Peptides against a protein of PDB entry 3JWR. Designs and how they scored, part 73

Target 1, 323 residues: chain A of PDB entry 3JWR
Amino acid sequence: TRELQSLAAAVVPSAQTLKITDFSFSDFELSDLETALCTIRMFTDLNLVQNFQMKHEVLCRWILSVKKNYRKNVAYHNWRHAFNTAQCMFAALKAGKIQNKLTDLEILALLIAALSHDLDHRGVNNSYIQRSEHPLAQLYCHSIMEHHHFDQCLMILNSPGNQILSGLSIEEYKTTLKIIKQAILATDLALYIKRRGEFFELIRKNQFNLEDPHQKELFLAMLMTACDLSAITKPWPIQQRIAELVATEFFDQGDRERKELNIEPTDLMNREKKNKIPSMQVGFIDAICLQLYEALTHVSEDCFPLLDGCRKNRQKWQALAEQ
Target 2, 298 residues: chain A of PDB entry 3JWR as posed
Amino acid sequence: TRELQSLAAAVVPSAQTLKITDFSFSDFELSDLETALCTIRMFTDLNLVQNFQMKHEVLCRWILSVKKNYRKNVAYHNWRHAFNTAQCMFAALKAGKIQNKLTDLEILALLIAALSHDLDHRGVNNSYIQRSEHPLAQLYCHSIMEHHHFDQCLMILNSPGNQILSGLSIEEYKTTLKIIKQAILATDLALYIKRRGEFFELIRKNQFNLEDPHQKELFLAMLMTACDLSAITKPWPIQQRIAELVATEFWEQGDQVGFIDFVCTQLYEALTHVSEDCFPLLDGCRKNRQKWQALAEQ

## One batch from the design tools (peptide)

Design b1_p22_2_s1 (made by RFdiffusion4, then SolubleMPNN; from b1_p22_2, 10 letters changed)
Fold by OpenDDE base, seed 1:
Structure b1_p22_2_s1 (fold): chain B 323 residues (1-323), chain A 22 residues (1-22)
Amino acid sequence: as target 1 above (323 residues)
Amino acid sequence: MAALYMNLSVEQILKELKELLE
């Protein structure tokens, strides 16, 4: 395709030029081509292209395939969200120095998972899928969309000309897919809520050990969640704009719940209750975000910008909630 | 507590939190 030719022939700027190592990164000014170039740079600077013998054209095609399998008519859960999740992962690995704590296969899996974790997202949550009796709800009882996202990820990885994992041994391939699946499933916040207590307790007791396979898996899950939620850590102007996108998508779901399911939406998804957004954001930060970024910062102090950003945004949302 | 960035409803989050505290 013309898009593939343009991407494959383009000079990929440095990570410094692209600012993709910055926790404060914003994609708002980037074209789709530039987001793809950033993605290539992430794979390159993590040594994934070299270590796993990725062909440049195959990587380009895979990136474009992933991008194409996000819906453009979804306000938040689109390619830009996946790209920002991956960028946060890259920043956490590089600037946050998490790279030194992980294997190359784990890094490969996390980057693929971050880019793929919301593939074919429909702009509705698992509750909507379940209540609408969607065919996907018959296949999976829990984490319905996350299972679907993984299935889409696997489909793309196995598609002709998209096989970025073809340089792996059979064992490496199996390991990578296992980690990808676990990482994508970990983006279900229900699973985060269930598992986070164990992680926080290990940190609190100073018993956290990445050499333990179970604790490693737990850490990868927490890291995925931290990257998926990283919009809450961004500089305030970026945070506000992303919050508007999320609110738009949630209100669209609420409108569909009324129309299609004859259900009154929750406050979060109710367009008429938009004035509650600031207080809801404070509650979200306190209940979900703060402790996660605190724990991540205990694993690596260089991740502090995520925690600091989250704290700053809490103050901003609190100030709005008091008006 | 509402989470704008969540695939979960606020009610689901609260339910899971309640279950963890029990």
Scores: peptide ipSAE 0.028, ipTM 0.702, DockQ to the pose 0.234; fails the geometry check
Fold by OpenDDE base, seed 2:
Formats: structure tokens, C-alpha cells, sequence
Structure b1_p22_2_s1 (fold): chain B 323 residues (1-323), chain A 22 residues (1-22)
């Protein structure tokens, strides 16, 4: 395609030029081509291209395929969300110095998972999928969409000309797919809520050890969630804009719940309750975000900008809630 | 407490938290 030719022939700017090591990164000013270039740089600077012998054209095609399999008519859960999740992962690995704590296969899996974790998202949550009796709800009882996202990820990875993992041994391939699956499934916030207590307790007791395979898996899950939610850590103007996108998508779901399911939406998804957004954001930060970024900062102090950003945004949302 | 970035409703989150504290 013309898009592939343009991407494959383009000079990829440095990570410094692209600012993709910054936790404060914004994609708002980037074209789709520039987001693809950023993604190439992430793979290159994490040594994934070299270590796993990725062909440049195959990587370019894979990135474009992933981007294409996000829906354009979804306000938040689109390519830009996936890209920002991956950028946060890259920043956490590089600037947050988590790269040195992980294997190359884990890093490979996390980056693929971050880019792929919401593939073919429909702008509705698992509860809607279940209540609407969608065909996907017949395949999976829990984490319905996350299973679908992984299935889409696997489909792309196995598609002709998109096989970025072709340089891996059979064992490396199996390991990578296992980690990708676990990482994508971990983005179900219900699973985060269930598992986070174990992680926080390990940190609190100073018993956290990445050499333990179970604790490693737990950490990768928490790291994925931290990147997935990282919009809450962004500078206030970026945070506000992303919050508007999320609210738009939730209100669209609420409208569909009224029309298609004949139910009253929850306050979070009720367009008429938009005045509650600031207080709801404060509650979200307190209940979900703060402890996660505190724990992540405990694992690596260089991740502090995420925690600091979250705290600053809490203050901003609180000020709006008091008006 | 509500989360705009969540695939879950605030009510679902609170329910899960309650179950864990119980």
C-alpha cells in the first residue's frame, strides 16, 4: 500500500526528537504516520528489532495492521489510546529504568501487548457486551473483550507479511504469546482490583522480588494497568482532553443502553450527570490510581513523574468538584 | 468513586472493593 511504502521509506527520528521517553508525552499534535514512526523507534531503542531479527518492512506492516484494526468511530478506545499506552510503557522501561529488570522477551511481549490490548474495541464495556447477549459473551464468561483483543492480536501476528515474531525460536514464541495474553487480560480492571492487594502487600512488607516467577507475572500485570491508565498522570491540559474523550465514549454507551437495552445508565455513563465528572475523577484517583503509582514508584523511583502527575490532577479535579 | 478511564462502571469497582474488604 502507499501508506506502507511511505512508512518503510521514512527516516525514523530519534527518541529524543520524538519525546517518547517523556512521561508528559502527548500525541495530539502527531499525524498517524508520526505515531507509526514513534512505534518503530520504540521497537528499535528497546533493541527488539536487533535481538529478534525483525525485518523493517514486516514491522512497518504489522504496525499499520494493528492501527487499522482499531475502530475510528470509537471516541477513546482507538489507535491513539493504544499508542499512548505503548508510549507510557516505553517511557517506564527507559526513563523509569524498568528495562533493566525485565528479559528481552518480557519487553517484547509488553510492547506488543500495549499496542494490541484494545484491538477492535467497540466503545462498550464487558457489562454491556454481556447484557446485550453479544456473540462474544457466549465464548467467554469473564474479561470478554480482553480475550477478543488477544484473539485479534494473535490473528494479526499470524497474518502474511505481519509476522514480526518469525525470528524467534518455538520456545521463545510460546513464551512471548503467553506473556502477551496475560498482559492483555490484565487490562481488565476487574482483574486489577482482585490482584492488586497481593502486589501492594508484597511492596508494603518489602518482600517484592522480581526473581519469583509469580511476582514477575503480577508485576507485568500491574505495569500494564499503570500504562493503560496513564492518561490520569498527564499534564492537566492533556488530562482534561482525554477525560472528555472517555466521557464521550461512556455517554455513547449510556445512550445505547437506553435505546438498545431499555435501561437507565449509571452516573458514569449518563450524559445528564456530566456535572459529577470532577468528583468521580477524584474518587477514581483515590480508589484505583494512587496506590498503583505509589507501588510502581517503590519498584522504580524513576517512575515518580507518573505518581506526581496523578497527585496534581487529583488536586485539579478536586478544585472543580468544589465549584 | 468513579473512573472515566475504566472499562468498568464505578458501581462495579465499588462492588469488587467491598467484596475484597469483606
Amino acid sequence: as target 1 above (323 residues)
Amino acid sequence: MAALYMNLSVEQILKELKELLE
Scores: peptide ipSAE 0.029, ipTM 0.700, DockQ to the pose 0.244; fails the geometry check
Fold by OpenDDE base, seed 4:
Structure b1_p22_2_s1 (fold): chain B 323 residues (1-323), chain A 22 residues (1-22)
Amino acid sequence: as target 1 above (323 residues)
Amino acid sequence: MAALYMNLSVEQILKELKELLE
């Protein structure tokens, strides 16, 4: 395609030029092509292209395929969300110095998972899918969308000309796919809520050990969630804009819940309760985000900008809630 | 007045989030 030719022939700017190592990164000013270039740079600077012998054209095709399998009519859970999740992962690995704590296969898996974790997202949550009796709800009982996202990821990885993992041994391939699956499934916030207590307790007791395979898996899950939620850590103008996108998508679901399911939406998805957004954001930060970024910062102090950003945004939302 | 908005208990948000995530 013309898009593939353009991407494959383009000079990829440095990570410094692209600012993709910054936790404060924003994609708002980037074209779709530039987001693809950023993604190439992430793979390159993490040594994934070299270590796993990725062909440049194959990587380009894969990136474009992933991007294509996000819906454009979804306000938040689109390519830009996946891209921002991957960028946060890259920043956490580089600037946050988590790269030194992980294997190359884990890094490879996390980056693929971050880009793929919401593939074919429909702008509705698992509850809606289940209640609407969607065909996907017949395939999976729990984490319906996350299983679908992984299936889409696997489909793309196995598609002709998209096989970025072809340079891996059979064992490396199996390991990578396992980690990708676990990482994508970990983005189900319900699973995060179930598992985070174990992680926080390990941190609190100073018993956290990345050499333990179970604890490693737990950490990768927490890291995925931290990147997935990273919008809450962004500079205030960026945070506000992303919060508007999230609210738009949630209100669209709420409108559909009323129309299609004949149910009253929750406050979070109720367009009529827009004035509650600031207080809901404070509650979300307190209930979900703060402890996660605190724990992540404990594992790697260089991740502090995520925690600091989250705290600053809490103050901003609290100030709005008091008006 | 400020006290009423803080009473969206972490529990209610978690409940709503759980319901959102189910």
Scores: peptide ipSAE 0.026, ipTM 0.678, DockQ to the pose 0.111
Fold by OpenDDE base, seed 5:
Structure b1_p22_2_s1 (fold): chain B 323 residues (1-323), chain A 22 residues (1-22)
Amino acid sequence: as target 1 above (323 residues)
Amino acid sequence: MAALYMNLSVEQILKELKELLE
């Protein structure tokens, strides 16, 4: 395609020029081509292209395929969300110095997972899929959408000309897919809630050890969640703008719940309760986000900007909730 | 934002937390 030719021929700017190492990064001013260039830079600077012998054209095609398999009519869970998740992962690995704690296969898997974790998202949550008796709900009992996202990820990885993992051994390939699956599934917040207690306890007791395979898996899951939720850490103007996108998507779901399911939506998805957003954000930060970024900062102090951003945004939301 | 970004409402999150604590 012309798009592939343009991407493959383009000079890829440095990570510094693209600012993709910054935790404060925003994609709002970037074209689709520039987001793809950023993605190439992430793979390159993490040494994934070299270490796994990726062909440039194949990587370009894969990126464009991933981007194409996000829906444009979804307000939040689109390519830009996946791209921002991957950028946060890149920043955490580089600026947050987590790269030195992980294997190349783990890094490869995390980056692929971050870009792929919401593939073909429909702008509705697992509860809606279940209640609407969608065909996907017949295939999976739990983490319905996350299983679908992984299936889409696998489909793309196996598509002709998109096989970025072709340079891996069979064992490396299997390991990578396992980690990708676990990482995508970990973005189900229900699983995060279920598992986070173990992680926080290990941190609190100073017993956290990345050399333990189970603890490694747990950490990768927590890191994925931290990147997926990273919009809450962004500078306030960026945070507000993303919150509006999320609210739009949730209100669209709420409208569909009324129309299609004849149910009253929850406050979060109720357009009529928009005034509760600030207080709900404070509650969410307190219940979900703060402890995660505190724990992540304990693993690597260079991740502090995520925690600091979360704290600052809590204050901003609290001030709005008091008005 | 994160509550908004989450496929779960705050209420659902709190419900799940409660269930985990039981």
Scores: peptide ipSAE 0.029, ipTM 0.710, DockQ to the pose 0.273; fails the geometry check

Design b1_p22_2_s2 (made by RFdiffusion4, then SolubleMPNN; from b1_p22_2, 9 letters changed)
Fold by OpenDDE base, seed 2:
Structure b1_p22_2_s2 (fold): chain B 323 residues (1-323), chain A 22 residues (1-22)
Amino acid sequence: as target 1 above (323 residues)
Amino acid sequence: MAALYSMLSPEEILRELQELLE
C-alpha cells in the first residue's frame, strides 16, 4: 500500500526528537504516520529489531496492521489509546529504568502486548458483552474482551508479511506468546483488583523478588495496568481531554444499555450524571491508581513522574468536585 | 451553592468497578 511504502521509506526520528521517553508525552498533534514512526523507534531503541532480526518492512506492515484493527468509531479504546499505552511502557522501560530488570523476551512481549491489548475493542465493557448475550460471551467466562484482543493479536502475528517474531526460536516464540497472553489478560481491571493485594503486600514486606517466576508474572501484570491507566498521570490538559474521551465512550455504552437492554446505567455510564465525573475521578485515583504508582515507584524510583502526575491530577479533580 | 456531590468512597468505586468489569 501507499501507506506502507511511505512508512518504510521514511527516516525515523530519534526518541529525543519524538519525545517518546517523556512520561508527559502527548500524541494529540501527531499524525497516524508519526505514531507509526514513534512505534518503530520504540522497537529500535529497545534493541528488539536487532536482537530478534526483524525486517524493517515486516515491522512497518505489522504496525500498520495493528493500527488498522482498531476501530475508528470508538471514542477511547482505539489506536491512540494503544499507542499511548505502548509509549508509557517505553518511557517506563527507558526513563523509568525498568528495562534493566527484564529480559529481552519480556520487553518484546510487553511492547507487543501494549500495542495489541485492546485490538478490535467495541467501545463496551465485559459486563455489556455478557448481558447482551454476545457470541464471545459463550466462548469465554471471564475477561471476554481481553481473550478476544489476544486472539486478534495472534491472528495478526501469524498473517503473511506481519511475522515480526520469525527470527525467534520455537522456545522463544512460545515464551513470548505466553507473556503476551498474560499481559493482555492482565489489562482486565477486574483481575487487577483481585491480584494487586499480593503485589502490594510483597512490596510492603520487602519480599518482592523478580527472580521468582510467579512474582515476575505479577509484576508484568501490574506494569501493564500502570501503562494502560497512564492517562491519569499526564499533565492536566492532557488528562482532562482523555477523561472526556473515556466519558464519551462510557456514556455511549450507557445509552445503549437503556435502549438495547432496558436497564438504568450505573453513574459512571450515565450521561445525566456527568456532573459527578470530578468526584468519580478522585474515587478512581484513590481506589485504583495511587497505590499502583506508589508500588511501581518503590520498584523503580525513576517511575516517580507517574506517581507525581497522578497526585497532581487528583488535586485538580478534587478542586473541580468542590465547586 | 457547592453542590454536595457525595464523593464516592474508594470502596464504592471499587464495588462499582467490580460490578461493571466482572
Scores: peptide ipSAE 0.022, ipTM 0.648, DockQ to the pose 0.104
Fold by OpenDDE base, seed 4:
Structure b1_p22_2_s2 (fold): chain B 323 residues (1-323), chain A 22 residues (1-22)
Amino acid sequence: as target 1 above (323 residues)
Amino acid sequence: MAALYSMLSPEEILRELQELLE
């Protein structure tokens, strides 16, 4: 395609030029092509292209395929969300110095997972999918969308000309796919809520050990969630804009819940409750985000900008909630 | 007026969030 030709022929700017190492990164000013270039740079600077012998054209095609399999009519859970998740992962690995704590296969898997974790997202949560009796709800009982996202990821990885993992041994391939699956499934926030207590307790007791395979898996899950939620850490103007996108998508779901399911939406998804957004954001930060970024910062102090950003945004939302 | 979420216990908030995300 012309898009592939353009991407494959383009000079990829440095990570410094693209600012993709910054936790404060924003994609708002970037074209779709520039987001793809950023993604190439992430793979390159993490040594994934070299270490796993990725062909440039194959990587370009894969990136474009992933991007294409996100819906454009979804306000938040689109390519830009996946891209921002991957960028946060890249920043956490580089600037946050988590790269030194992980294997190349884990890094490869996390980056692929971050880009792929919401593939074909429909702008509705698992509860809606289940209640609407969607065909996907017949395939999976829990984490319905996350299983679907992984299935889409696997489909793309195995598609002709998209096989970025072709340079891996059979064992490396199996390991990578396992980690990708676990990472994508970990983005189900319900699973995060169930598992985070173990992680926080290990941190609190100073018993956290990345050499333990179970704890490693747990950490990768927490890291995925931290990147997935990273919008909450962004500079206030960026945070506000993303919160508007999230609210738009949630209100769209709420409108559909009323129309299609004949139910009254929760306050979070109720357009009439827009004035509650600031207080809901404070509640979300306190209940979900703060402890995660605190724990992540404990594992790597260089991740502090995420925690600091989250705290600053909490103050901003609290101030709005008090008006 | 205390914001509605400030009146909810952490457990209530977690439950509500969990229900929204399941």
Scores: peptide ipSAE 0.023, ipTM 0.665, DockQ to the pose 0.120
Fold by OpenDDE base, seed 1:
Formats: sequence, C-alpha cells, structure tokens
Structure b1_p22_2_s2 (fold): chain B 323 residues (1-323), chain A 22 residues (1-22)
Amino acid sequence: as target 1 above (323 residues)
Amino acid sequence: MAALYSMLSPEEILRELQELLE
C-alpha cells in the first residue's frame, strides 16, 4: 500500500527528537505516520528489532495492521490510546529504568501488548457487551473485550507479512504469547483490583522480588495497568483533553444504553451528569491510580514523574470539584 | 480513565469499574 511504502521508506527520527522517552509526551500534534515512526523507534531503541531479527518491512506492516484494526469512530479507545499506552511503556522502560529489570522477551511482549491491548474496541465496556447479548459474551464469561483484543492481536501476528515474531524460537514464541495474553488481560481493571492488594503488600513488606516468577507476572500486570491509565499522569492540558475524549465515549455508550437497551446509564456514562466529572476523577485517582504509581515508584524511583503527574492532576480536579 | 471512583465505596467502584470495563 502507499501508506506502507511511505512508512518503510521514511527516516525514523531519534527518540530524543520524537520525545517518546518523556513521561509528559503528547501525540495530539502527531500525524498517523509520525505515530507509526514513533512506534518503530520504540522497537529499535529497545533492541527488539536487532535481538529478534525483525524485518523492517514486516514491522512497518504489522504497525499499520495494528493501527488499522482500531476503529476511527471511537472517541477514546482508538489507535491513539494504544499508541499512548505503548509510549508510556517505552518511557517507563527507558526513563523509568524498568528495562534493566526485565528480559528481552518480557519487553517485547509488553510493547506488543500495549499496542494491541484494545484492538477492535467498540467504544463500549464489557457490561454493555454482556447486556446487549453480543456474540462475544457467549465466548467469554470474564474480561470479554480483553480476550477479544488478544484474539485480534494473535490474528494480526499470524497474518501473512505481519509476522514480527518469526525470528523467535518455538519456546520464545510461546513464552512471548503467554506474556502478551497475560498483559492484555491485565488491562481489565477488575483483574487489577483483584490482584493489586498482593502487589502493594509485597511492596509494603519490602518482600517484592522480581526473581520470583509469580511476582514477575504480577509486576507486569501492574505495569500494564499503569501505562493504560497513564493519561491521568499527563500535564493538565493533556489530561483535560483526554478526559473529554473518555467522557465523550462514555456518554456515547450511555446514549446507546438508553436507545438500544432501554437502560438508564450510570453517572459516569450519563451526559446529563457531566458536572460530576471532576469529583469522579478525584475518586478515580484516589481509589485506583495513586497507590499504583506509588508502588511503581517504589520499584523504580525514576517512575516518579507518573506519580507526580497523578498528584498534580488530583489537585486540579479537586479544585474544579469545589467550584 | 474511569471517573466513577470518587463517590463510590471500593465495592461500588469495583462494580462500576466492572461495569465500565465490562
């Protein structure tokens, strides 16, 4: 395709030029081509291209395939969200120095998972899928969309000309897929809430050990969630704009719930209750975000910008909630 | 970003999150 030719022939700027190592990164001014170039740079600077013998054209095709399998008519859960999740992962690995704590296969899996974790997202949550009796709800009882995202990820990885994992041994391939699946499933916040207590307790007791396979798996899950939620850590103008996108998508779901399911939406998805957004954001930060970024900062102090950003945004949302 | 967490008990947040994530 013309897009593939343009991407494959383009000079990939440095991570410094692209600012993709910055926790404060914003994609708002980037073209789709530039987001793809950033993605190539992430794979390159993490040594994944070299270590796993990725062909440049195959990587380019894979990136474009992943991007194409996000819906453009979804306000938030689109390619830009996946790209920002992956960029936060890259920043956490590089600037946050998490790279030195992980294997190359874990890094590979996390980056693929971050880019793929919301593939074919429909702009509705698992509750909507379940209540609408969608065919996907018959396949999976829990984490319905996350299983679908993984299935889409696997489909793309196995598609002709998209096989970025073809340089791996059979054992490396199996390991990578296992980690990808676990990482994508970990983006279900229900699973995060279920598992986070164990992680926080390990940190609190100073018993956290990445050499333990179970604790490693737990950490990868927490890191995925931290990257998926990283919009809450961004500089305030970026955070506000992303919050508007999230609200738009949730209100669109609420409108569909009224129209299609004859259900009164929850406050979060109710367009008429938009004035509650600031207070809801404060609660989200307190209940979900703060402790996660605190724990992540205990694992690596260089991740502090995520925690600091989250704290700053809490203050901003609190100030709006008091008006 | 699920905004619902502020006014709800951890269980309610979980339920609303589950509903949001579902």
Scores: peptide ipSAE 0.025, ipTM 0.698, DockQ to the pose 0.272; fails the geometry check
Fold by OpenDDE base, seed 3:
Structure b1_p22_2_s2 (fold): chain B 323 residues (1-323), chain A 22 residues (1-22)
Amino acid sequence: as target 1 above (323 residues)
Amino acid sequence: MAALYSMLSPEEILRELQELLE
């Protein structure tokens, strides 16, 4: 395609030029081509291209395939969300110095997972999928969409000309797929809620050890969630804009719940209750985000900008909630 | 302004969120 030709021929700017190591990064001004260039740079600077002998054209095709398999009519859970999740992962690995704590296969898996974790997202949550009796709800009982996202990820990885993992041994391939699956499934916030207590307790007791395979898996899950939710850490103008996208998608779901399911949506999904957004954001930060970024910062102090951003945005949302 | 979630404990919010997301 012309798009592939343009991407494959383009000079990839440095990570410094692209600012993709910044926790404050914004994609708002970037074209789709520039987001793809950023993604190439992430793979390159993490040594994934070199270490796993990725062909440039194959990587370009894979990125474009991933991007293509996000829906354009979804307000938030689109390519830009996946891209921002991956950028946060890259920043956490580089600027947050987590790279040195992980294997190359884990890094590879996390980056692929971050880009792929919401593939073919339909702008509705698992609860909606269940209640609507969607065919996917018959295949999976929990984490329905995350299983679907992984299936889409696997489909793309195995598609002709998209096989970025072709340089791996069979064992490395299996390991990588396992980690990708675990990482994508970990983005189910309900699963996060169930598992995070173990992580926080290990941190609190100073018993956290990345050499333990179970704790490693747990950390990768927490890191995925931290990147997935990283919009909450962004500078306030960026946070507000992303929150509007999230609200738009949630309200679209609520509208569908009314029309298709004949139910009154929850406050989070209810367009008529948009005035509750600030207080809901405060609650979300307190219930979900703060402890995660605190714990992550304990693993690597260089991740502090995520925690600081979250705290600052909490104050901003609280101020709006009090008006 | 309705401030329902700000009046809830983190645990209460967590429960509501879990129910919404499962």
Scores: peptide ipSAE 0.022, ipTM 0.662, DockQ to the pose 0.136

